# Peptides against a protein of PDB entry 8BZL, part 62

Target 1, 228 residues: chain A of PDB entry 8BZL
Amino acid sequence: SYDRAITVFSPDGHLFQVEYAQEAVKKGSTAVGVRGRDIVVLGVEKKSVAKLQDERTVRKICALDDNVCMAFAGLTADARIVINRARVECQSHRLTVEDPVTVEYITRYIASLKQRYTQSNGRRPFGISALIVGFDFDGTPRLYQTDPSGTYHAWKANAIGRGAKSVREFLEKNYTDEAIETDDLTIKLVIKALLEVVQSGGKNIELAVMRRDQSLKILNPEEIEKYV
Target 2, 242 residues: chain B of PDB entry 8BZL
Amino acid sequence: SRRYDSRTTIFSPEGRLYQVEYAMEAIGHAGTCLGILANDGVLLAAERRNIHKLLDEVFFSEKIYKLNEDMACSVAGITSDANVLTNELRLIAQRYLLQYQEPIPCEQLVTALCDIKQAYTQFGGKRPFGVSLLYIGWDKHYGFQLYQSDPSGNYGGWKATCIGNNSAAAVSMLKQDYKEGEMTLKSALALAIKVLNKTMDVSKLSAEKVEIATLTRENGKTVIRVLKQKEVEQLIKKHEEE

## One batch from the design tools (peptide; made by RFdiffusion4, then SolubleMPNN)

Design b1_p12_1_s2 (from b1_p12_1, 4 letters changed)
Fold by OpenDDE base, seed 1:
Structure b1_p12_1_s2 (fold): chain B 228 residues (1-228), chain C 242 residues (1-242), chain A 12 residues (1-12)
Amino acid sequence: as target 1 above (228 residues)
Amino acid sequence: as target 2 above (242 residues)
Amino acid sequence: MPERGEGPALYG
């Protein structure tokens, strides 16, 4: 049988390949997303960039469109495939519908893509989770999370990857209306959350900020240190 | 469990792709290839393992391939897999040129192949490619560039790196000796010889066992040159005198 | 089973 690479149900109803793909996600470095009032923030743990590595080629946060960005945890090569397809869909949507995608729409697209790879013969699940943030056309900030199964939900704040549990616990305790009252406070919340699992402070953190009616901004290390 | 070791596109319980890891292990047994980025150029240096007396004295490159006028690559791993991938790189580059009437950007060519590699890790009925590549190139966007890709479809840009046999030791040496902002092509060539001399399992480094290619810009054109044996001999001699 | 190494940096 050539069809040996099939995601199938176990006798007890588990999709082990999906669960194992979730374990692949846990091997990824931590990513965190927070929805503020008029801001969305993504933070990621920087892998120690090898001294001779070009930093520009190591991106864990990427734009999908002008109004949507994504962070991921898990298999980097898998993420590239998802990102590319999502970007194509965003452009296609602009051409066909004459409006940018909603954050929910593109999340659902990504989720559907992932789900198909859990059900198609000869394909393994994507070994990635993603945090997808952005603004809808009405100016509403959104944060979604997807996993290898194709499940997705909207969040106020969430984390994925190796340190996700600790980061989520921190966010559950510290995410309040007061903590996100301003853009700066929201950014600080993300940094503090990441510092629960990231060693050596701001040098190992990458932050992306999207404000209402503004483009994605990647903060430089100096800007990050202002919040530490 | 060994049941996950034999399947090409299945996660282990720990979230590992063992066939990809094993493909990478296979590359560790291949001849050493290194790349070094300089301010005025970029180079590839590769170990020649197949020296046969009956080979024609025709200029041959075992491990370094010209991809287009602006890019070359070196391969470590399964030769047959390397041939397929290098051919695909050439086709991708040519199709882009025909479509856009300009050379493909270096990173875009690398990513296109990496997507193919990734697919062989995700789609059933295929095994991962047992090949890592180093890419050197020039484009108008980033100038001189060096990339590395592996069987997983991951890639990265580098100032200096190594694949194949003793690559970890080579990378360590490169990290120690590479001076950012001060690297000339001349110094890069010297560094390449130094690293190869230490990483190749030979008692004495000889020019017949080393391939070196440089990529430079002359009069607004990219020049890819494979060093002649005599030039490599001179580099080795200089290293021995130091 | 022999302990397997950590494996390569496949994860981002």
Scores: peptide ipSAE 0.209, ipTM 0.663, DockQ to the pose 0.300; fails the geometry check
Fold by OpenDDE base, seed 3:
Structure b1_p12_1_s2 (fold): chain B 228 residues (1-228), chain C 242 residues (1-242), chain A 12 residues (1-12)
Amino acid sequence: as target 1 above (228 residues)
Amino acid sequence: as target 2 above (242 residues)
Amino acid sequence: MPERGEGPALYG
């Protein structure tokens, strides 16, 4: 029935619904991820929260597990579904395998989920890309990116969302071993990268930091201003 | 564009979900619903449009629904869709209570329904629900709470917000008059009347056209009360005297 | 639709 949301190939071999889902991602606010030596940092463009809105309900960075965090760009409701499934998988893995997931494992799980929604009858693709960061049990920092197609790759640094191109161009020029030599420098790199597309400095940036053997820390505005 | 706006919810070439946007547009034509969080309670105020003299039961609340002992909601949009969603909310709450022997946390109930709404935007053969909801509740985790959800499955917590007709204007008024940290339920009720009086396309606000529910805590229990018409009349009268 | 900040409400 043509009444079902179906991702089908075009005559030229394109999956238009996947491509259009990627356009949905570009409508999202910018997110950036950087892998340092012993740190992973997620930065997001903070949307102006409405004056009467509860800020606690506006989160673009979320923990998937103690060792894994995710930022997304695109459809917020779609992201919630992916996040919830990923969290369940992380817990399931701990119970069944007795170890936390590797960042690659959970990325692959999310990617597989996304891919299924590109191939299943009566489903549209997820309108989200995700930056997934964390530490493997061996203490190795990891950064992965997924898109609506279900593809995923490991990165040193990457960006998604509306300002991703400019942020990536900045990172390509400025990501060096010297630029990530310390945790503080790595954080500064993320901030500088976001400032390419975010106006009004640190007030419009949210940063999450995960250091080796430490829990996720969301920096407050005052902490962010120290790096500006 | 027409190919993407008339069928099952799919992405447009620009990455838009037109069916979701159109569902939101439909809600803009619904009667106004307000929610205001106070220090000592939370309230819903809704425009009552269907005043038909031949209705057998004056539905005490056309737009405000009790979900459980700790939560209520108001709806803006398609009535049939609203009935389905409010019933689902009640079922979710009861299933949780049965499973865990404690009431469902407010945000968890909201998110559970939002996941259903989202599914209706992603799965084929389904259209988005043409309904936005305001939720009021109390739980032991966050105390008094106000949430808003829309057809996309997005939600947010609010100190005060509005859905339905003239919602943007209402929100603007709420932003001007809402005093953070100083809002009592009494002041919230007065603010609700003030905003409704300006937002509703009526020459004179009358108690028959307004439904108000309050959620408070008394003796360690949540009390959800729909205000009587006489109480609403007094609120309106007080507003007119100011 | 209530003003909920910058950008479309659907997108985060």
Scores: peptide ipSAE 0.228, ipTM 0.751, DockQ to the pose 0.407
Fold by OpenDDE base, seed 5:
Structure b1_p12_1_s2 (fold): chain B 228 residues (1-228), chain C 242 residues (1-242), chain A 12 residues (1-12)
Amino acid sequence: as target 1 above (228 residues)
Amino acid sequence: as target 2 above (242 residues)
Amino acid sequence: MPERGEGPALYG
């Protein structure tokens, strides 16, 4: 029955359901991540919240632990599942290993979870990519990306979602050591990158920053406007 | 295109989940349900379509379900699916109460069901639930709350929203008439009648075709009340006089 | 795409 073998190889060796899940990611709003010297910054495109919708319930940037946060593009409900599983793993790691997860560790966990959903009978891939940022216990800032296939890599800067191509092209041109020399410059770089695809400036951008030994901070619109 | 719409919920080449979209389409054919958040309460108003004279039991509410002492929901979509989900909501709420000796927070109950809905979109051999829900509730964290969830397992909090037949038109009307910060339960009831009168596929709005429930706080307790037919008649009459 | 007001967006 076709209901058991959801993700199968095509005759030419493609996993179509994984590729189509990547297309689902491209339907998501744009997210960008940048690693600075002593800061990691996530920026996301704010979708127009319906006038009567509670903004509290619409978050694209989520903390996984005190030292790790994640932005995603793709299916929101799928993302919730991944976020919850990652949070549980972060807590479990603290209990069993007595240390917070490294950003690489939790990324690998998420990647492994995604990979299993590409190979398990009766499961479709997760329709999400994620940017995972944070600090390792040694104080090193990290940025990772993972996709529906379960692949993951470390990045200096990257983007996911509908405008990812344009944002990546911008980052490839503008990411320099000088551009990330300070926290403020790093934040400005993220904003400028998002403005390549976001209309109407700072009002349509959500920004989160994590500095060394500090918790995740979501910037308010007034704080964002200072960088525009 | 047909290959991606007839099987287990799988991605189309364009990254669409057609079975979820089709479940949402099924909801569009269901009776209208409204939710409105006020400063002093929250309400659900639902279209009652199945008025059979031969029904032995006058169900006081076909579409509005009490979940616990602090929450109720309204459903739009497949009745059998709705029954399963409302039962699960009740079970989740009771298990939480048993475990923590306090009522489940409203958003947490909504999220728990949404995770179930999501699972039915991801696991093989399952189809999405053909149901959207509106949730009304009170908790100590956020006070009065209104949520909407869909077959995908997505949810959001709302000041006012609509699901089911003519929901888009209803939402547009709510956006125009909803006064943020100034909405009383009385005004919300009047707004609900106004919107239903325009969005229901009926020649004349009658109390027999409308179910309304209010959730309020009295003496530190949540009170969930389904309005009597006479009360609904008075609301309709008042609207007709305006 | 239906405006977010018609229901939760599938994609975020």
Scores: peptide ipSAE 0.175, ipTM 0.668, DockQ to the pose 0.537

Design b1_p12_1_s2 (from b1_p12_1, 4 letters changed)
Fold by OpenDDE base, seed 2:
Structure b1_p12_1_s2 (fold): chain B 228 residues (1-228), chain C 242 residues (1-242), chain A 12 residues (1-12)
Amino acid sequence: as target 1 above (228 residues)
Amino acid sequence: as target 2 above (242 residues)
Amino acid sequence: MPERGEGPALYG
């Protein structure tokens, strides 16, 4: 069966290992990203941490650089590899080009990395999708998504993981210029979107905000509850 | 047979490269792309399938890529593979320009990429690219040109051709309606709409689902233009009135 | 809508 092989074409022209990697993403907890006017917001469903597990070790939102952060859904171990590679590239770019990466640049780097793992023997695709947000040096907020195939696109808003369909449907209905008119409204939009799939309100949401010319801020539960 | 179709690109006992054939089959699932060569220009017309409300503003065509000032391409197949190949095309073209201080001839750019594609069919440890490309361009050697390349690394020049979904039917229609020596860009645009209307599995052709780019020469310069949605709507309307 | 990475969604 082709499902047990390395990433090769099936007779009907499918890359089953890539499609199955996408199924792995769907097993991940939900992440949402929204681009506002002068803000980018990432929200993730908090996974129930086992008793005695250090919560610090379970992060779904991470900084790639001062101006770029990423949320992911899928295989956490795979995500760690991608994150580390991306961080190294961000630093390398600063050293060689003397400017921080654009959000598109680092997304394309990650996408290219993922694509290569779909076209080499002895490697499986990454079982990870990512939402990559940040600001370009000109102050433009950006949101990108990348999939296990290495495909990437720019978005106004999007979601990945097990609840992505419901969250996306909500965003399609509620994402308007009025809904993102202010930073607070944009944050509220993300929270409301996540509440479509997250049980027990704001306690199970992790939220990260990046404003223009500001560093990544992870909101504490009390700050999130103010928006609920 | 199963031993040869599930491995890296190797010959079957019958001399077939099944992974290449399967890569070509993958292209059949992609949106339709047409290319038509005219006397006064060349065009690409591509089906847009990814219409999502939450997509960021598409500043550039989804399926049509500018390669340099004299060339553009459209892609059918795996999007991630296409991104890699289109980036490589741009790099090859730029390196040539830097080295020779003139634009790369169209066929040379096509050949350079085809060599890469071919290598991925011959060297172990890699799968073929699941992508076919249509190239449009102008150079001083052959003027306006249209090329097609496939996962095997094979390519050819064309007066009109199609890749992707329903490509065989589209090619048949092009063969019937293409008038050699009499094709203007205007007539080519009309033909593209006619063929897309019949080959796209849609009840009604809409401008949102079609991307069109034209390549012309104006004042000794190549002009690559993506048609605005309103222009495409007008072409569709005109076709519906005929 | 089919999610990206599933069947035809892999194809551009």
Scores: peptide ipSAE 0.040, ipTM 0.532, DockQ to the pose 0.036; fails the geometry check

Design b1_p12_1_s3 (from b1_p12_1, 5 letters changed)
Fold by OpenDDE base, seed 5:
Structure b1_p12_1_s3 (fold): chain B 228 residues (1-228), chain C 242 residues (1-242), chain A 12 residues (1-12)
Amino acid sequence: as target 1 above (228 residues)
Amino acid sequence: as target 2 above (242 residues)
Amino acid sequence: MPEFGEGPELYG
């Protein structure tokens, strides 16, 4: 009976709706994030876009600000809400503090938003996890992850979604200082990590790269193939 | 699982929102609606199921609604829900126009409604809307556009798509016959008739059972026109002769 | 990928 209630504890201390929201994340396409030395890279499993679908309307990697981008896994509609709220906060921060957000700040904001939706009886948890990458104003590359519970942590590399376990296992083995020595090596690491779960090579991968003092760049398929 | 289908705002153990899925299932039983994007326009074609002889011959659009001067939509699903959502779309569009003194961009209108739909899947005491929509429009940003949205609050842009009864079969046909970059409104109309003829659960396609609207640009203005029955008859006849 | 005509996938 407790698993049917919104945001209530079970007798054994479980928040089932939060746990089930985490299961919703696992239904999402795989996303991977890697922090390099002077680069952050997001990769996502590109599900085959329906032949007649406009690709511009299918975005799994979104800019939150000039210095921050996010990939997500889970409910797409939920993600849109979170992204919009985060974008507004980024703009608000620039106006009030006169500096862009730190990656940690915006992650904490998103996490707090998610947490609130786990504590209100009138709301279900967000069915999304997010990888948030970017650069702080001091030029430090950052990678954070947040989940439906509202927890967040900083990472060197991580993955979310259906293939996250396999990708994480790969990253645990292959993430070394040598593997991220250059931007190209970092990108290659992300591609290799995704190839653990993505079939048919580079055609089914979307990659976003952010370098220090540069805007978010989405790599085209030809650029991706150079790393495969 | 029966224990998770009674509330709209709960996840199943597998991370599913059953009420949203059930709403989508209900839409699958609704009348077929097609949308096709062409180079020179965009169209909606919808099945009319309620043909009563005593209905006033004033063919009010049963399934196709004008939203503003630049957009229209078709609906599949619960009629009452559709009326609420179409009214909301009109209000959103009007508020935007008043605020900014320009028409709302097509995608922004779609997303605004999708946020409402999403909210009905996340906030307690609400059920999902049992409605999918096709949107056609024109704006200065992207030109002619076709969108689809569902009860989840998700949406996508399309070159051609279908919602309602036999939508999967319709989409398959559209994939086969849609010629990217070469689609004229005339060819799109012919394609719509072809698809409807095969996907509608009727013995014979007739003009009374089909509603078609086109959106074009004439002299720098958007023109939304519902085809007359005679025009639809001609399209059907042409299809039968081919 | 949402198959053609299938509503947008709930999960992305």
Scores: peptide ipSAE 0.229, ipTM 0.722, DockQ to the pose 0.488; fails the geometry check
Fold by OpenDDE base, seed 3:
Structure b1_p12_1_s3 (fold): chain B 228 residues (1-228), chain C 242 residues (1-242), chain A 12 residues (1-12)
Amino acid sequence: as target 1 above (228 residues)
Amino acid sequence: as target 2 above (242 residues)
Amino acid sequence: MPEFGEGPELYG
């Protein structure tokens, strides 16, 4: 009965709606994030777009601010709500504090939002995990991950979605200081990690790169193929 | 119209708050956290479960949170709930400081959060927080202090206590070995290692799986320090040699 | 112990 209820504790102390939301994330296409020395890279598996679907409408990587971007896995509609709230907060912070948000700050904001939706009996959890990357105003690259429960942690590298386990296993083996010594090597690491789960090579990968003091850049397929 | 009030924390026919009890059960899934009060300080010792290679370095501690200059806490239970509560503790402490131009007394901070916890057990449309906390602190009123709070909003002061996995066994051990009035921070650290070694679900205690913070007074200032891994290793080694 | 890379655990 508790598994079919709103987000309440089971007798054995489980929040089944949160756990089920985590299962919803696993149904999403894979996203990977890697923090380099002076670069952050997000890679996502391109969803098989229906032949008649506009490719522009299927973006899994979104800018939250000039210095922060996010990839997500799970329910796209839920993600849109979170992204919009985060964007508003980023702008509000700039207005009130006169500085852009830190990556940790906006991650904590998103995490707190998610957590609230796990604690209200009138709401269900968000069915999304997110990788949040960017640069703090001091030029430090950051990578955070958050899940439906509202937990968040800082990572060197991580993955979310259906292929996340395989990608993480790859990253555990291959993430070294040498592997991220340069921007190009960092990008290659992300691509190689995604290729563990993505079929048909670079054509089914979307990459976003943010370098220190630079804006978010989405790599085109030709640019991706150079790293393959 | 509170459409979901029927799913809120309510009394059973027997007068029980089952959602609070179930929240307390959830805490049993968390890593063990110990608190020990000594004559010359107070400590927290927490099981560190998340030691993944890809995790980024934490500056202070993963399981121990600095609340202000005079207080820290450890948490057992749902991490996301813990993050919300620890943030609230910091805000309460800061607001008090701004209003009164002095640090909030330890017990007052604990009670303020406990009131929030209690509200989440009483008001419609909310679930209890699945978190227990240990608080360590110093204030001019009571000196070194150790508190525990649970999902119900109850709290108590302790000389030594434990929350999380195998907490009952840990408390039993603490009762046996705690020497009232004679506890030094050094002896408290040794006791913490002894208890963790017996209560953690590991065959051998390692420094990578334990976080320890101490709160002391130096030159009229509170010092909160997380022990380095090497220091924890030495404590474990000493315990193994006894 | 959770598997490497599982991310943040529900329970702390």
Scores: peptide ipSAE 0.026, ipTM 0.711, DockQ to the pose 0.034
Fold by OpenDDE base, seed 1:
Structure b1_p12_1_s3 (fold): chain B 228 residues (1-228), chain C 242 residues (1-242), chain A 12 residues (1-12)
Amino acid sequence: as target 1 above (228 residues)
Amino acid sequence: as target 2 above (242 residues)
Amino acid sequence: MPEFGEGPELYG
């Protein structure tokens, strides 16, 4: 009975619906984030885009603002809701505070949103984890991860989705100061990490790069192949 | 699985939303709807199932709905749910027009409805809509467009796609025969008939069982036209001769 | 898993 109740603790202290939402995340395609010295990189596993599908409408990486982007794993429709609310908040912050959000701020906003959906009766948790990357106004690169529970932490590198375990294991072994010494090396690290779980090379990878004082760049397949 | 499939807004231990999946499964039992994007237009083709002699021949499209001057949709699934959603689409489009004095972009209309669908998967006391939709439209931003949405509130843009009965087979056929960049509306119509002929559970395709709408641009205006029965008959005849 | 058509998937 407790596992079917949205906002109740089990006798052993579990929030089953939150845990099950985390299982939903594991059904999502893999996403990876890496913080470099002056770069942040998001990589995602592309699901085989159906031949007749418009790639424009299939995005796992999205901009939240000029200085922040997000990748997700889990329920796509849930992600859209979170993204839209985050975008509104980013714009609201610019209007009210006259500065762009910090990456931590918008992460905390998203986390708080998720947390509320774990505590409100009649609302299920969001079935998504997110990697949120960007630059603070001081030029500091940031990477955060949030999960369905509304928890969030800062990371040097992390992964979410079905292949996250393997990708994290790779990152734990290969994330060094030398491996992120340059922007190109950082990008290469992300690609190598994704290749642990993605078959058929660069064609099934989407990469987003944000450099200090630069706009978000989505790499084209040819650019990705350069690093493979 | 049965322990977690009775409530509309709960995850299973495996992270599945069974009621959403079941809603999607139910749509597979609905009449077939096709959408095909061409260079010079976009079309919807839908199976008509409710042919009753006592139906007043008021040519009400059973499955194709005009949403505004620039968009139409086709529905597969629970008719009552479809009526609610199509009405909501019209309202959203009109509110946008009133607010901005321009027609709503196609994708924005689709996403607005998808957000509603998603909400019915997340908020308690509600069930998912048992409806998938195909949207055709034109806007100044992307030109001719085709979208598909499902009960989850997910959507995607397509060159060609199918929902309802035998949709997987239809999609497979579309993948084989659709030539990107070379598709004319005429060719798209022929392809639609070809696919419907193979995917509909009928011995012979007849014009009475098929509804087709085209969306084109003429003199800087969008024209949404439901094909006359005679026109559909001609398309079927042409296919039979090939 | 029910083989849903190649439509939009729940998980991304």
Scores: peptide ipSAE 0.230, ipTM 0.760, DockQ to the pose 0.647

Design b1_p12_1_s3 (from b1_p12_1, 5 letters changed)
Fold by OpenDDE base, seed 2:
Structure b1_p12_1_s3 (fold): chain B 228 residues (1-228), chain C 242 residues (1-242), chain A 12 residues (1-12)
Amino acid sequence: as target 1 above (228 residues)
Amino acid sequence: as target 2 above (242 residues)
Amino acid sequence: MPEFGEGPELYG
């Protein structure tokens, strides 16, 4: 009965709706984020798009601002709401503070939004986790993760979605200072990590790269194949 | 009974607020946090459970939060709820400082947050915060202070207390070993290690799993210091030799 | 303890 209620505590102190939202995240396609020295890289598993579906409409990696991008796992419809709110906040911050958001700031905003949906009557938690990457105005690369509860942490590397466990295990073994010494090595690390769970090589991977003082670049399949 | 425990915070026929009680149960799943008041300072000691290799170097304590120059807190319970509450504490403290040009008294900060917590138990459409806090601080009114607050919005001052996992056992140990009027910060640190070693469900206590902060007064200023891993290791080693 | 990779713990 408690699992069907709005987000309330069970007798044993669980928020079942939040836990179930986390299960929804695990049903999502895999996303990985890695922070390099002067680069941040997001990689996502491409879902087989139906032949008649416009691939442009199914983006798992989204820019929040010029200096921040996000990948998500979980409910796509929920993600759209979060992304839109985050974009508005990024623009608002530029107008009011006259500087772009820090990656931590926008992460905290998203986290707070998610948390509120775990505590408001008539609302369910967002069924998404997000990897948020970018550069602070001082040029520092950042990677954050948020979950349905509204918890967030900074990471060197992390993964979310159905293959996240395997990808994280790979990253724990292979993330070293040497492995991220160059931009190319960092990109290669992300690709190798995704290949732990993605079949058929680079064709099923989408990669986004952000370098210091550069805009988000989505790599084309040919560019990805050069690393594989 | 099920009808009253699955809804917004309302009274049962027996006068119980089940959602508040259940929020307190959520805190029992959190890592252990303890606070000890000494004559020459106050400390917080917290279990660190989130040791992940891929975490970015957390320069700041995971469980212990600096609120202002004179206060810090530790949290037990739902992490996202804790983040909201700790941010609110900082905002309240800053607004007070701006308005009155002096630091907020410790109890006043605790009370302000407790009012917020209480509101979340009384107003419809909200659930209680699943968080208990320990507060350490210094002010000119009462000197060194230790407070505890819970999801109900209740709070109290303490000489020593514990929240989170195995808190009842920890409190029992603190009652046995705490010597009123004779507690130095050094002895409090030793007591903290002793209690954590017994209450944490670990085979061996390690410095990586324990976070400790001390609040002292030096030259008329409050100093909040998170102990380095080496310092915690020394405390653990000393305890093992005893 | 959430194993590395199960996401952040709900309870801190």
Scores: peptide ipSAE 0.033, ipTM 0.514, DockQ to the pose 0.035; fails the geometry check

